# Designs tried in a protein design run: peptides against a protein of PDB entry 6J54. Part 170

Target 1, 223 residues: chain A of PDB entry 6J54
Amino acid sequence: NENLFASFIAPTMMGLPIVTLIIMFPSLLFPTPKRLINNRTISIQQWLIQLTSKQMMAIHNQKGQTWSLMLMSLIMFIGSTNILGLLPHSFTPTTQLSMNLGMAIPLWSATVFTGFRYKTKTSLAHFLPQGTPALLIPMLVIIETISLFIQPVALAVRLTANITAGHLLIHLIGGATLALLNINTMTAFITFTILILLTILEFAVALIQAYVFTLLVSLYLHD
Target 2, 42 residues: chain B of PDB entry 6J54
Amino acid sequence: QFQFTGIKKYFNSYTLTGRMNCVLATYGGIALLVLYFKLRSK

## One batch from the design tools (peptide; made by RFdiffusion4, then SolubleMPNN)

Design b2_p20_4_s3 (from b2_p20_4, 16 letters changed)
Fold by OpenDDE base, seed 3:
Structure b2_p20_4_s3 (fold): chain B 223 residues (1-223), chain C 42 residues (1-42), chain A 20 residues (1-20)
Amino acid sequence: as target 1 above (223 residues)
Amino acid sequence: as target 2 above (42 residues)
Amino acid sequence: TAELQLQLQLLVVDHLFLLV
């Protein structure tokens, strides 16, 4: 099964890790605009960023909107890395749980601490849903507290599992198509069609997971 | 608007202050229980 | 609770993508 997980091994050159370079590579794809009217590619990028920014930050006040730069950079980073990971023989850093935890835990903790700092009463009250019976209050507070601490883990695992599973499915179906080429060409054609549809789906998943990750961080900030 | 008197004024699940106090009371109770078991084992 | 429901909905959607 080493061939199955070979694409998830951290790449190294002469024992030196090149993962850092891979993580920094997406930043080159988004150059800073210098003109009022830029190239079509940059204009489309700016348009997409503005649309997503308006949608995500619409629920936040002026203080919450200060996080727009952080959240937009996050979605750009995750989205670009996920899409680049779909290239043949590429390494996707977001398949590493350590990478996603490294993003999820600080962002989650920052949102929680900012909530307690500026909205202490509301944040504390959030552990108890409105209108709960008096007898269920202690148990429900405990459950909500546990739910809070599961948030960063769920955030990281969701992204890792979705991207990793997608890559595994592409590999498995691709391997099945190659195996069936010499057995039954008709079934190989069917599995190849499924592979194409799956790859299209994985492109969508790559973007959706980036959006969901950033959206959930934004929602935790809003509380 | 809710009208509460007595203990319900400070501990209720409908007002923001009441919910906050319930949460704090729950955490305080858990802390006291943990402290009790810790001191009892020694 | 509305936020929690949204999170659960998004979680279900994410898992459905894994099944397809």
Scores: peptide ipSAE 0.201, ipTM 0.814, DockQ to the pose 0.027
Fold by OpenDDE base, seed 4:
Structure b2_p20_4_s3 (fold): chain B 223 residues (1-223), chain C 42 residues (1-42), chain A 20 residues (1-20)
Amino acid sequence: as target 1 above (223 residues)
Amino acid sequence: as target 2 above (42 residues)
Amino acid sequence: TAELQLQLQLLVVDHLFLLV
């Protein structure tokens, strides 16, 4: 059981934590364009950023579109870290709940405060769904208030659970495959095939979770 | 749009202002209850 | 309704990934 979660322990080198370097590493993969026509890799990156930006910010007003830089940087960060985490023997910072809470809580609080600052009336009205029966109003307001405070936790836990579960499953199936190589080669081959299919799925999950995280932050901003 | 009269004009679940007032009233009521129990304990 | 649809989509996606 200790070996199962060994990959999720914060890595240290010579007694010093290298987690900070791991977190900063994805930023090196996205250099700033300096030419009118850049390399293919940079062009694809910019194209993806533009597409996602247009898609996510379409629901926002001009003031909300000011958050485009923050949201795009967030999705690129989470997406890149999740994808890099699928490399063998790599550490994914997003598997740490503390990391995800560290992102979720400030962003959530910023969106909530922004909502109350500029759209106080609508934000307060959001605690009561439209068409609620009169008898259920007090209880529903309380529930909605609790729901608001659960949002950052749910956001962090969703990302953490999805990425962690995927990594655990890959580790378990991979370990089973290696163990079965010396026992039964046929079953090992089947398990290996499942592992490949699972890894492909996890690549998709990595990107989807990054998108969902950013989308929910964007949705909270829009209210 | 719904036309409300009287208290329903200010406290309803359909209009934006009505919903806001209901929320504020709920929070105000809770605050008063908490205050009451706090003062009662003294 | 848009929020509900999004929540439903997220719920479905989460459950599908957990099953797999």
Scores: peptide ipSAE 0.225, ipTM 0.815, DockQ to the pose 0.025
Fold by OpenDDE base, seed 5:
Structure b2_p20_4_s3 (fold): chain B 223 residues (1-223), chain C 42 residues (1-42), chain A 20 residues (1-20)
Amino acid sequence: as target 1 above (223 residues)
Amino acid sequence: as target 2 above (42 residues)
Amino acid sequence: TAELQLQLQLLVVDHLFLLV
């Protein structure tokens, strides 16, 4: 139905893309702290950023920790956009594969190129797992090479599919609840309960997908 | 830890250098095969 | 083993959240 996929169409006003404003809106929710003792909301935000930073950067050396700002900004951006996308009548830019590819491909290429530049021997060795039988070496190298090029696609599609599927389920169950309101109130109540549980799940999915996306980028950087 | 001798010293799946050489050899072999088929068509 | 565990975890996560 057109009504089902209408939420995934890029919104425009008078031919002007509102998508740019929607993408920029999450940045307003994270003001930069300027005081030693900030407001409670800013303090909580900074605390969460520090916690996530410590967890994600624990696997990286000193050179890898230079990416902390980029990775933290990425997780906050994707996480905030995904959470805001769960608001009623909101548009989630991360449901667009083009946007996710636009993030995945440059970040993936940057991590791969930095790996080849600074850790050439290790990066080349990653195409062959340790302990591989000699007969399987050529085939496995080919498979690992293909796997490398699938990484940015999988990264983008994973985020897009998970967020899009969640939105579709919310719309479908929501539509079912509305349709059942006049048919059977009891079944409508059950479907509504499922909708509530699903929305809670989607909030978790929104944060997890942001974390997984950023984590995978960091893991590709670490090799 | 792993002490290899002969060709296995340079081409093994246990050492970092050996793995790298195996990867390079694989790519080189593929490149030679592509070159062979390209020249064969002529 | 770490890569394999990561791939398996990602596979489980993908199927869990996609419900497929």
Scores: peptide ipSAE 0.225, ipTM 0.812, DockQ to the pose 0.026
Fold by OpenDDE base, seed 2:
Structure b2_p20_4_s3 (fold): chain B 223 residues (1-223), chain C 42 residues (1-42), chain A 20 residues (1-20)
Amino acid sequence: as target 1 above (223 residues)
Amino acid sequence: as target 2 above (42 residues)
Amino acid sequence: TAELQLQLQLLVVDHLFLLV
């Protein structure tokens, strides 16, 4: 059982945490453009960033578009870390709940505070849905308040659970395929096919979770 | 557009101001209840 | 509202991926 969670242990070398280097590594994959006409790889990256930026910021006003840089950096960071985490013998920082909470709580609090600062009336009114019967108003306000505080937790847990579950499933199916290689090659081939399909799915999940995380932060900012 | 009169003008679930006032009233009521029980426990 | 619907859709998608 310890072997199942070995990939989720934070790696250390000589007592020093290598996690810091792993977290910073994705930044090296996205170099800043230095030319008017960049290389194909950089051009594709910039194009993708522009497309995602336009889609994410379409719901925001000029004040909300100030967050574009932060949100784009967030989606690129989470997406790149999630994809790199699918490489064999790699450590994914986003599998750590502490990492995701460390991102979710400050971003959530920032969005809530900005909402209260610039849209005080609408932000306060958000605790009570429109058209609520008078008898349900106090209880619903309490529920909405609780829901607000659950948002950062749900944001972090969603990302952590999806990425962690994917990694665990890949390890389990991978271990099963290796075990079946010596027992029955035919069944091992079937399980291996499932593993390939699962890995493709996990690549999609990695990108989707990054998008969802950033989108939800953006939605909380929009209020 | 909703037309409210009296207290319903300030405390309603349809207008933005009314919703805000309802939320503030709810928080104020809860705060007063908590304060009451805290003072009662002393 | 559109925001609530979007959040619910995202939640459903997340759960579907979690189940797979």
Scores: peptide ipSAE 0.221, ipTM 0.812, DockQ to the pose 0.026

Design b2_p20_4_s4 (from b2_p20_4, 17 letters changed)
Fold by OpenDDE base, seed 3:
Structure b2_p20_4_s4 (fold): chain B 223 residues (1-223), chain C 42 residues (1-42), chain A 20 residues (1-20)
Amino acid sequence: as target 1 above (223 residues)
Amino acid sequence: as target 2 above (42 residues)
Amino acid sequence: TAELELQLQLLVVEHLFLLV
């Protein structure tokens, strides 16, 4: 069973943590050239960033659009780390709940405080849905308050669980395929096909989870 | 667009101000209850 | 926001069931 979670152990070299270097590595994949016409790879990256930024920030006003840089950097960071994590023998920092909580809690708190700063009345009113019967008001306010505090936890756990589950499943199915090679070649081929399809799915999941994480942060900002 | 009179004017679930006041009243009530139980234990 | 969050949660749940 130790082999199942070996890929999730924080790597160290000579007792020194390399996690910091792994976290910093994705930043090297996104250079900032100052040319009018960039290379194909950089141009595609910028195009994708522009498309996602337009989609996500269309909901926000001018003040909310100031968060575009933060949100786009967040999606690029999570997306890149998740994709890089699918490489063989790689460590994914986003599988660590501590990291995801470290991102979710500050961002959530920032959105909540920003809401109270600029839209105090609407933010307070958000705890009570419109049209609530008078008798249910106290209970519903409590429920909505609890829901608010669960948001950062749900945000972090969602990302952690999805990425971790994907990696674990790839490992399990991969191990099963290897075990079945000497038992039944036909079943091994079937499981191998499933593994390929699963890896493709996990690539999509890696990007989707990055998008969902960033989108939810954006939605919390909008309220 | 909603016309409320009396207490309903300030505490309603339809207007923004009414919803805000309801939320504040709920928090205030909870705070008072917590304070009451805390003082009662002494 | 709540409805969208619910939809996203359902998507996550579906994904988790596919993983099991």
Scores: peptide ipSAE 0.118, ipTM 0.804, DockQ to the pose 0.025
Fold by OpenDDE base, seed 4:
Structure b2_p20_4_s4 (fold): chain B 223 residues (1-223), chain C 42 residues (1-42), chain A 20 residues (1-20)
Amino acid sequence: as target 1 above (223 residues)
Amino acid sequence: as target 2 above (42 residues)
Amino acid sequence: TAELELQLQLLVVEHLFLLV
């Protein structure tokens, strides 16, 4: 069991935390465009950012559009870290609950405070769904209040659980394939095929979870 | 939307203002209860 | 309404979370 979770331990080199460098590494993959017509890779990146920005920010007003930079940087960061985490012997920072909470709590609090600052009436009304029977109003308000505070936790846990579970499955199936290579080659081939399919799925999950995380933050901002 | 009279005008689950007032009333009630128990223990 | 849209999107996300 210790070997199973060894890949999730925060890496250190010579007693110094190297996690900071790992977290900062994805930033190097997205250089700023300097030309009207850039390289193909940069052009594709800018195109993806533009499409995602238009799609995600379409629900926001002008004031909400000011969050586009933050949300786009967030999705690019999480997406990049999740994809890079699928490399062999790599450490994925988003598998750490502390990392995801560190992102979720400030962003959630910012969205909630922004909502109360500019749309106080609507924000307060969100604690009571429309059409609630009068007898259930006090209890439902309490439940909705609790639900609000669970949002950052759910946001962080969702991302952590999905990425961690995927890495665990890849590790387990990969370990099984290696163990079966000397025992039964045919079975090892089958498990290897499953590993490939699972890896492809995890690439999709990595991007989807980045999108979902950012989308939910955006939705909380929209109120 | 809906036409409410009396107390239902201010405390309802259909209008935005009514919902807000219900939420505030609920929080106010809880605050008063907490205050009551706090003062009772001392 | 915005609340309904949020709930629907959360529902879709939840189902996606379970399927993926």
Scores: peptide ipSAE 0.111, ipTM 0.803, DockQ to the pose 0.027
Fold by OpenDDE base, seed 2:
Structure b2_p20_4_s4 (fold): chain B 223 residues (1-223), chain C 42 residues (1-42), chain A 20 residues (1-20)
Amino acid sequence: as target 1 above (223 residues)
Amino acid sequence: as target 2 above (42 residues)
Amino acid sequence: TAELELQLQLLVVEHLFLLV
């Protein structure tokens, strides 16, 4: 059992946390453009950022578009960390619930406070949906209030659970494949094929979870 | 547009202002209940 | 926005059920 969760232990070297370096590493993969016509890799990256930025910020007004830099940096950070985490013998910081809560709670709080600041009436009205029967108003307001406070938790747990579950499944099937290599090569080949398919799926999941996390933060900002 | 009269004008589930007032009233009621039980326990 | 959130939640739930 300890071997299953060994990949989720925060790596340290001589008592110093290497996690900080791992968290900062994805930033090196996205260098700032210095030329009018950049390299192919940088151009593709900028193109992808522009596309995602246009799609995500289309919902927001001019005031909401001020969050574009924050949201784009967030999706790039989560996406890059998730993809890098799928590399062999790598540590994914996003598998740590503490990190995801550390991102979710402040961002959620910021969106809620900005909503209350600029759209006070609308934000308060969100605690009660339209057309609610009069008898259900108090209970529904309480439920909506609870729902609001669950949002950052759900945001963090969703990301953590998806990435962690994927990693665990890869480790389990990978371990099973290695164990079956000495028992039955044919069954090992089948499990290996499943492992490859699962790995491809996890790459997609890594990007989807980054997108969903950022999109939900954006939606909370829009209210 | 909904036409409400009396108390329903300020407390309704359809108008934005009415919904806001309902939410504030609910929070105020809960706060008063909590204060009541807190003062009662003393 | 609520519909979009619901769609995203359903997508995530579907993904979770497939992976867990």
Scores: peptide ipSAE 0.133, ipTM 0.800, DockQ to the pose 0.026
Fold by OpenDDE base, seed 1:
Structure b2_p20_4_s4 (fold): chain B 223 residues (1-223), chain C 42 residues (1-42), chain A 20 residues (1-20)
Amino acid sequence: as target 1 above (223 residues)
Amino acid sequence: as target 2 above (42 residues)
Amino acid sequence: TAELELQLQLLVVEHLFLLV
């Protein structure tokens, strides 16, 4: 079991953490445009960012659209780190719960505080669903309050669990395919096919989790 | 669409102000209960 | 093998449950 989790150990060189360099590396993949008509790859990248920005911020008003820069940078960061993590012998910082909590808690707190600052009445009213019977009001308010505090934990754990479980599953099935090559070639071929399908799924999951994380932060901002 | 009179005007689960008042009342009630039990222990 | 199967099942269930 310890060998399975070896890929999730934070890499260090000479006792110094290389994790900081790994976290900063995805920023190099997104250069700023210098020309009116850029290269094809940069143009596609800018087009994708514009599309995702329009989709994510369509729900928000002008005041909420001020968060577009931070939310787009967040989705690009999480998405790029998750995709790069699927490379062989790579380390994904998003598999660390500490990192995801470090992103989730401040963003959640910021959205909650901004909600109470600008939408005080709507934020307080959000603790009670509309149309609740009078006798269930106190219990439901308590449940909704607890639900609010579970949000940052659920946000961080969802991202961590999905990326970590996907990586572990790829390693497990990959190890099983190698072991079955010497036992039965037919079963090894089946497991290898499953491995390929799973890797494609993990690419999709990597992008979906980045989108879900930013979407939920955006949703909490909108309340 | 909803017309409330009396105490239901201020404490209801349909209007925005009514929902807010219900939430504040529940928190206030819990705080008073906690304070009561804390003072009773002394 | 039994421990590996149990871990795989738990990981699949957890992954599918938390996927959305």
Scores: peptide ipSAE 0.097, ipTM 0.755, DockQ to the pose 0.023

Design b2_p20_5_s1 (from b2_p20_5, 14 letters changed)
Fold by OpenDDE base, seed 2:
Structure b2_p20_5_s1 (fold): chain B 223 residues (1-223), chain C 42 residues (1-42), chain A 20 residues (1-20)
Amino acid sequence: as target 1 above (223 residues)
Amino acid sequence: as target 2 above (42 residues)
Amino acid sequence: DLFEEVSKIYEALVLLLAEL
């Protein structure tokens, strides 16, 4: 059972954490443009960033669009780390709940504070849905308050659970495939096919979770 | 548009101001209750 | 011979994916 979680252990080299280098590695895959007409790879990257930026910031006003750089960097970071985590013998930092909480809590708090700063009335009114019966007002305000504080936890756990579960499932199915190779080649082939389909799914999940995480942060900012 | 009179004008679940006041009143009430129990325990 | 080569490739791919 310990072998199943070996990929989630933070790697160290000579007692020094190499996790920092792993976290910084995705930044090397996105070089800054230096030319008016860039290479195909850089052009595609910039195009994708522009498209996602337009989609994410479409719901925000000019003040909310100030967060565009932060949100785009966030989605690129989470997306790239999640995709790189699907490589063999790779460590995915986003499988660590501590890292995801480290991203979720500050971003959530920032969105909540910005909401209270610029939209105080609307932000306070958000604790009580419109049209609530008078008898339910106190209880509902409490529930909405609790819901607010659960948001950063849910944001972090969602990302962590999806990526971690995907990795575990790949390991389990892969191990089962290897075990079945010596028992029954036909069943091993079926299991291997499932593994391929699962890996394709996990690539999609990796991108979706990055998008959802950033989207929810953006939605909290919009209030 | 809702027309409210009296206390309902300030404390309603339909208007933005009314909702805000209800939330503030709820938090104020909870704070007072907590304060009451804290002072009672002393 | 072809089946053996394909089997080796398959085994290599399974091993590679199992390490994910």
Scores: peptide ipSAE 0.026, ipTM 0.637, DockQ to the pose 0.012
Fold by OpenDDE base, seed 1:
Structure b2_p20_5_s1 (fold): chain B 223 residues (1-223), chain C 42 residues (1-42), chain A 20 residues (1-20)
Amino acid sequence: as target 1 above (223 residues)
Amino acid sequence: as target 2 above (42 residues)
Amino acid sequence: DLFEEVSKIYEALVLLLAEL
C-alpha cells in the first residue's frame, strides 16, 4: 500500500525541498507578451485567459473585478499544476492538502472580510435566507454560520480529493493492465481502454477543479 | 412589496435590514446564554 | 502499415502509463 502513495511524497534533493521549484515551474509556461502580434502559441494562451476572465468576472461589479488578476492567476496556477501532474514520474503539489488549505483559507478569509467591509448589511443578512419562518430563524442562523466555516475546508478537500483520487486510479488501472498483459490479452485490452478514457477524464477533471476552485472563491467574494 | 409594522419592521426574514437584525439578535442571545452559564458555574 | 503504427502507439502509451 505504501508503494501506491510513493508518488505523493514530497520530493527532496540533498535534504532540500524541491517542492518550491516545482511550484514555481508553471510560471515559466506563461511568458508575458512582448509584441503587438505574438506567435500562435502565446496568442492562443492569451485568448484563453481573456475568455476565462470575461466569464468569471461577468458576475462582479467594478470592485469585484479588481480581483480579476488574483483569480486568473489562481486558475492558471492550479490548472497548470494539475495538468503537469499527469506527466510520468511527476509530483503534483495540489495533491497535498496543506497546499490547498494554504490557498483556500487566506482567499476565503479575504473574501469574507472584504464582504464585511464593503457589504456589511448584505453579508450579515446572508446568514438568514429570505422567507424563513420565524420559529426556525435562530437554528438556521447557526447552521449557516457553521456552513460558512466549512467552506474553506470543503474547497481544499474537494480539490485535493479529486486530483489525488484520479492519480491513484490511473496508477491502479495502469498496474492492472500491465499485470493482465501476461495473463489475458483481451482483458488487458479492455482495461487499457478504460485507462485511456480515464486519462482523458482526468485531464478534464484537472481543468474543471481549477475552474471550480476559482469560481467558488469568486462566488464567496460576490456573497 | 412587503409592508411590515411594529416589531416585524425591524425583525423580519424578508427585508435586508430585518434579516441583519435577526442575525445580530441571535448572536447576542447566544453570547448572553454563554455568559450566563459561565457566571453561574462560578 | 496502419496496424503496425497503431501497435507502436499502443506500446508507447503502455510504457508511458507504466512510468506514471
Scores: peptide ipSAE 0.026, ipTM 0.642, DockQ to the pose 0.014
Fold by OpenDDE base, seed 5:
Structure b2_p20_5_s1 (fold): chain B 223 residues (1-223), chain C 42 residues (1-42), chain A 20 residues (1-20)
Amino acid sequence: as target 1 above (223 residues)
Amino acid sequence: as target 2 above (42 residues)
Amino acid sequence: DLFEEVSKIYEALVLLLAEL
């Protein structure tokens, strides 16, 4: 159905991409606090940022904690865009693979290059797990090298696929509920209940995928 | 903690330095193989 | 009358969710 994928088309008005405005919109939802005692909404936001920062940066040394600002901004950006994408007739930029690759590749490369620059011996040693039998060393090094290059792709595809699949599922179940309204009201009620549960799940998935994306970037930095 | 002697001291999967050397040796071997096949074609 | 109103709300919610 053409209508199924219509929500994933990049919106344009008069040949100008609205996508840029959509990407910038989440930044308006997180104003910078300028007072010692802020509004309740801002205080809750800052509290959540502090909690997530504490959890994510607990695995990092002091040098790794320099990335805290970037990682927190990343999780806020992806999380906010994913949640906003669940609004009716909204376009989610994170459903675009190009967007996620644009984030994943630079962040991955930065973490890998930072590791090689400051911890060269440890980084090179990560291509060979400890305790590997001698005969498996060459093959395992090759596999680990391939695994390293798959990391940015997996990072981008995971986010894209999970968000896109959620949107598609909402559309399919929603379409089924509309079709069943005229056929059987009781069945339509059941499908509607499933749709509500699915919507709640997608809200959770939206936040989880943002967290997982950022967490994996942080883990790659740690290793 | 594990004391290796001989070649195993430099090429082992238990020490950090040994693991690094194994990785470098693997990449070096692959590079030599690629070079061999490249020169063989000429 | 109450059931009719609830049904209208239900239809509106279904339509809204179908557009998500």
Scores: peptide ipSAE 0.025, ipTM 0.627, DockQ to the pose 0.013
Fold by OpenDDE base, seed 3:
Parts: C-alpha cells; structure tokens; sequence
Structure b2_p20_5_s1 (fold): chain B 223 residues (1-223), chain C 42 residues (1-42), chain A 20 residues (1-20)
C-alpha cells in the first residue's frame, strides 16, 4: 500500500531535495529576543526553555551544565519538527531513522568520551554494578558493554518508531473513517472521535519524545 | 566501609577501584582469548 | 439541508485528517 507510506517520502522539487529547508524551518519559529520584555509568544518560549533547562541540568555539575545549550537546542529542534509534522501533508524529518541516528550517535559518543576523559574510574566501574558476585563479573561486564552500545540505537529507534507509528495510526484511522462514512455513519462518528483523541495524543507524544530523547542524552552524560 | 585483603583488595565488586580492575581484567581476558584464537587459526 | 451541510463539513474534516 503505497498510500500508507507516501507521507514519509522525502520531498523534492524538480529533483532538488527540500529536506534541508524543512529542517531549517523550525529555527524561524524561535527568534532571538531583543527586548527585556518581549512579546507573549517569545516570553512563553523563554519560560518553557528555562523550566526545562532547570529540570534537565539540575543533576549536573558546573561542567555538565555547559551542555545546557546543546541539550536545549536539541529538544527545541525535535519538539518543533515533531509538532510541525502533525500538519496535513507535512514531512517530519524525525520519521527518518537516518536523521535520528545522525543525532543520537554523535551525542552518545560525546557523552561517553567526556565521561572517560573526566571520570575515567567511575566510567569504567559503571560496567560492573556494585555488589555483583565474583562469578558473574565477566558475564555482567560483557552485558553492560553491549548495553552501552545499544544505547544510541535504542535512542534513535525509540524516537523514529513513536513518531512514525503515530503518523501511520492517524492515517489508518482516518482512512477507516472515510471508508465507514458510506457504510455506517454512526460507526464513522465513533471512529472520528477516536481519531480526534488520537491526534491529541500524538501532539503529546511529539513533545514527550523530544523530551525523552534529550533527557536520556543528559542522563548518559551524567552517567 | 569494606575491608579487603589479598586479591580481593584489587578485584572486588564493592569498591570503585576494585570494580575498575575487574572490568579491565575482563577486557584483558577477552583480548587474550581473541588473540589466542587468531594465532591458533594461523 | 442542515444535515447535508453538516455532513459535508464532517467529510471535509475527515479528509483533512486522513491526509495527516
């Protein structure tokens, strides 16, 4: 069913990729403030950024707090792209696994390398949980090592799967609603109600997945 | 506080240093095993 | 007539959501 995945095809104009423009578009929605007291929209944005920043960076020391700009820009980017993707006929770059891997792998590697650089002993010790029996140490170290390497993949797949599944579900329920309009109008109304509730849920999922992605990166930085 | 003597002083799952040494020993063991099989195959 | 108009609005809304 090509119609099911048509919304996930990378858009092009006369063979030229416009994905780059779509990725850059969210940056226009967050202008830099110039006044002490800005417009209501900018003030709300700054307030949200400050709240999320305080929550995420509360677990970090001064050195870890230097990552605040990176993490906040990440959540802003993912959140904005996810919400914009819920517009009709829109393309969400975060539905592409390559996009999410491109974000997850560098950020994960950076957190791991910074951990080894500044907290070498703690980072190495993290491969072995405290209090493990001596006989289980080699196997557990191997498992924890594998777990570490799965982190960037899980991070990217989680975001991709949640956003993609949401879009597919909206499409399927919407299609079912259209099909039921000529079969049973009453059932179509029920399905339409479910579609509305699902759309509201997907708005929440769009924000939550952005938050979770950024939070997990932050937690990996903290170790 | 934990009191360890002998080998347990350096290889334990309770102290930070002990855990680090266990991890390093595990990686070293794996590296030696890989090296052994690689050399044996030739 | 009112029912038909409401139905058309509903169909248009469903079509819009189906394209999401």
Amino acid sequence: as target 1 above (223 residues)
Amino acid sequence: as target 2 above (42 residues)
Amino acid sequence: DLFEEVSKIYEALVLLLAEL
Scores: peptide ipSAE 0.021, ipTM 0.632, DockQ to the pose 0.012

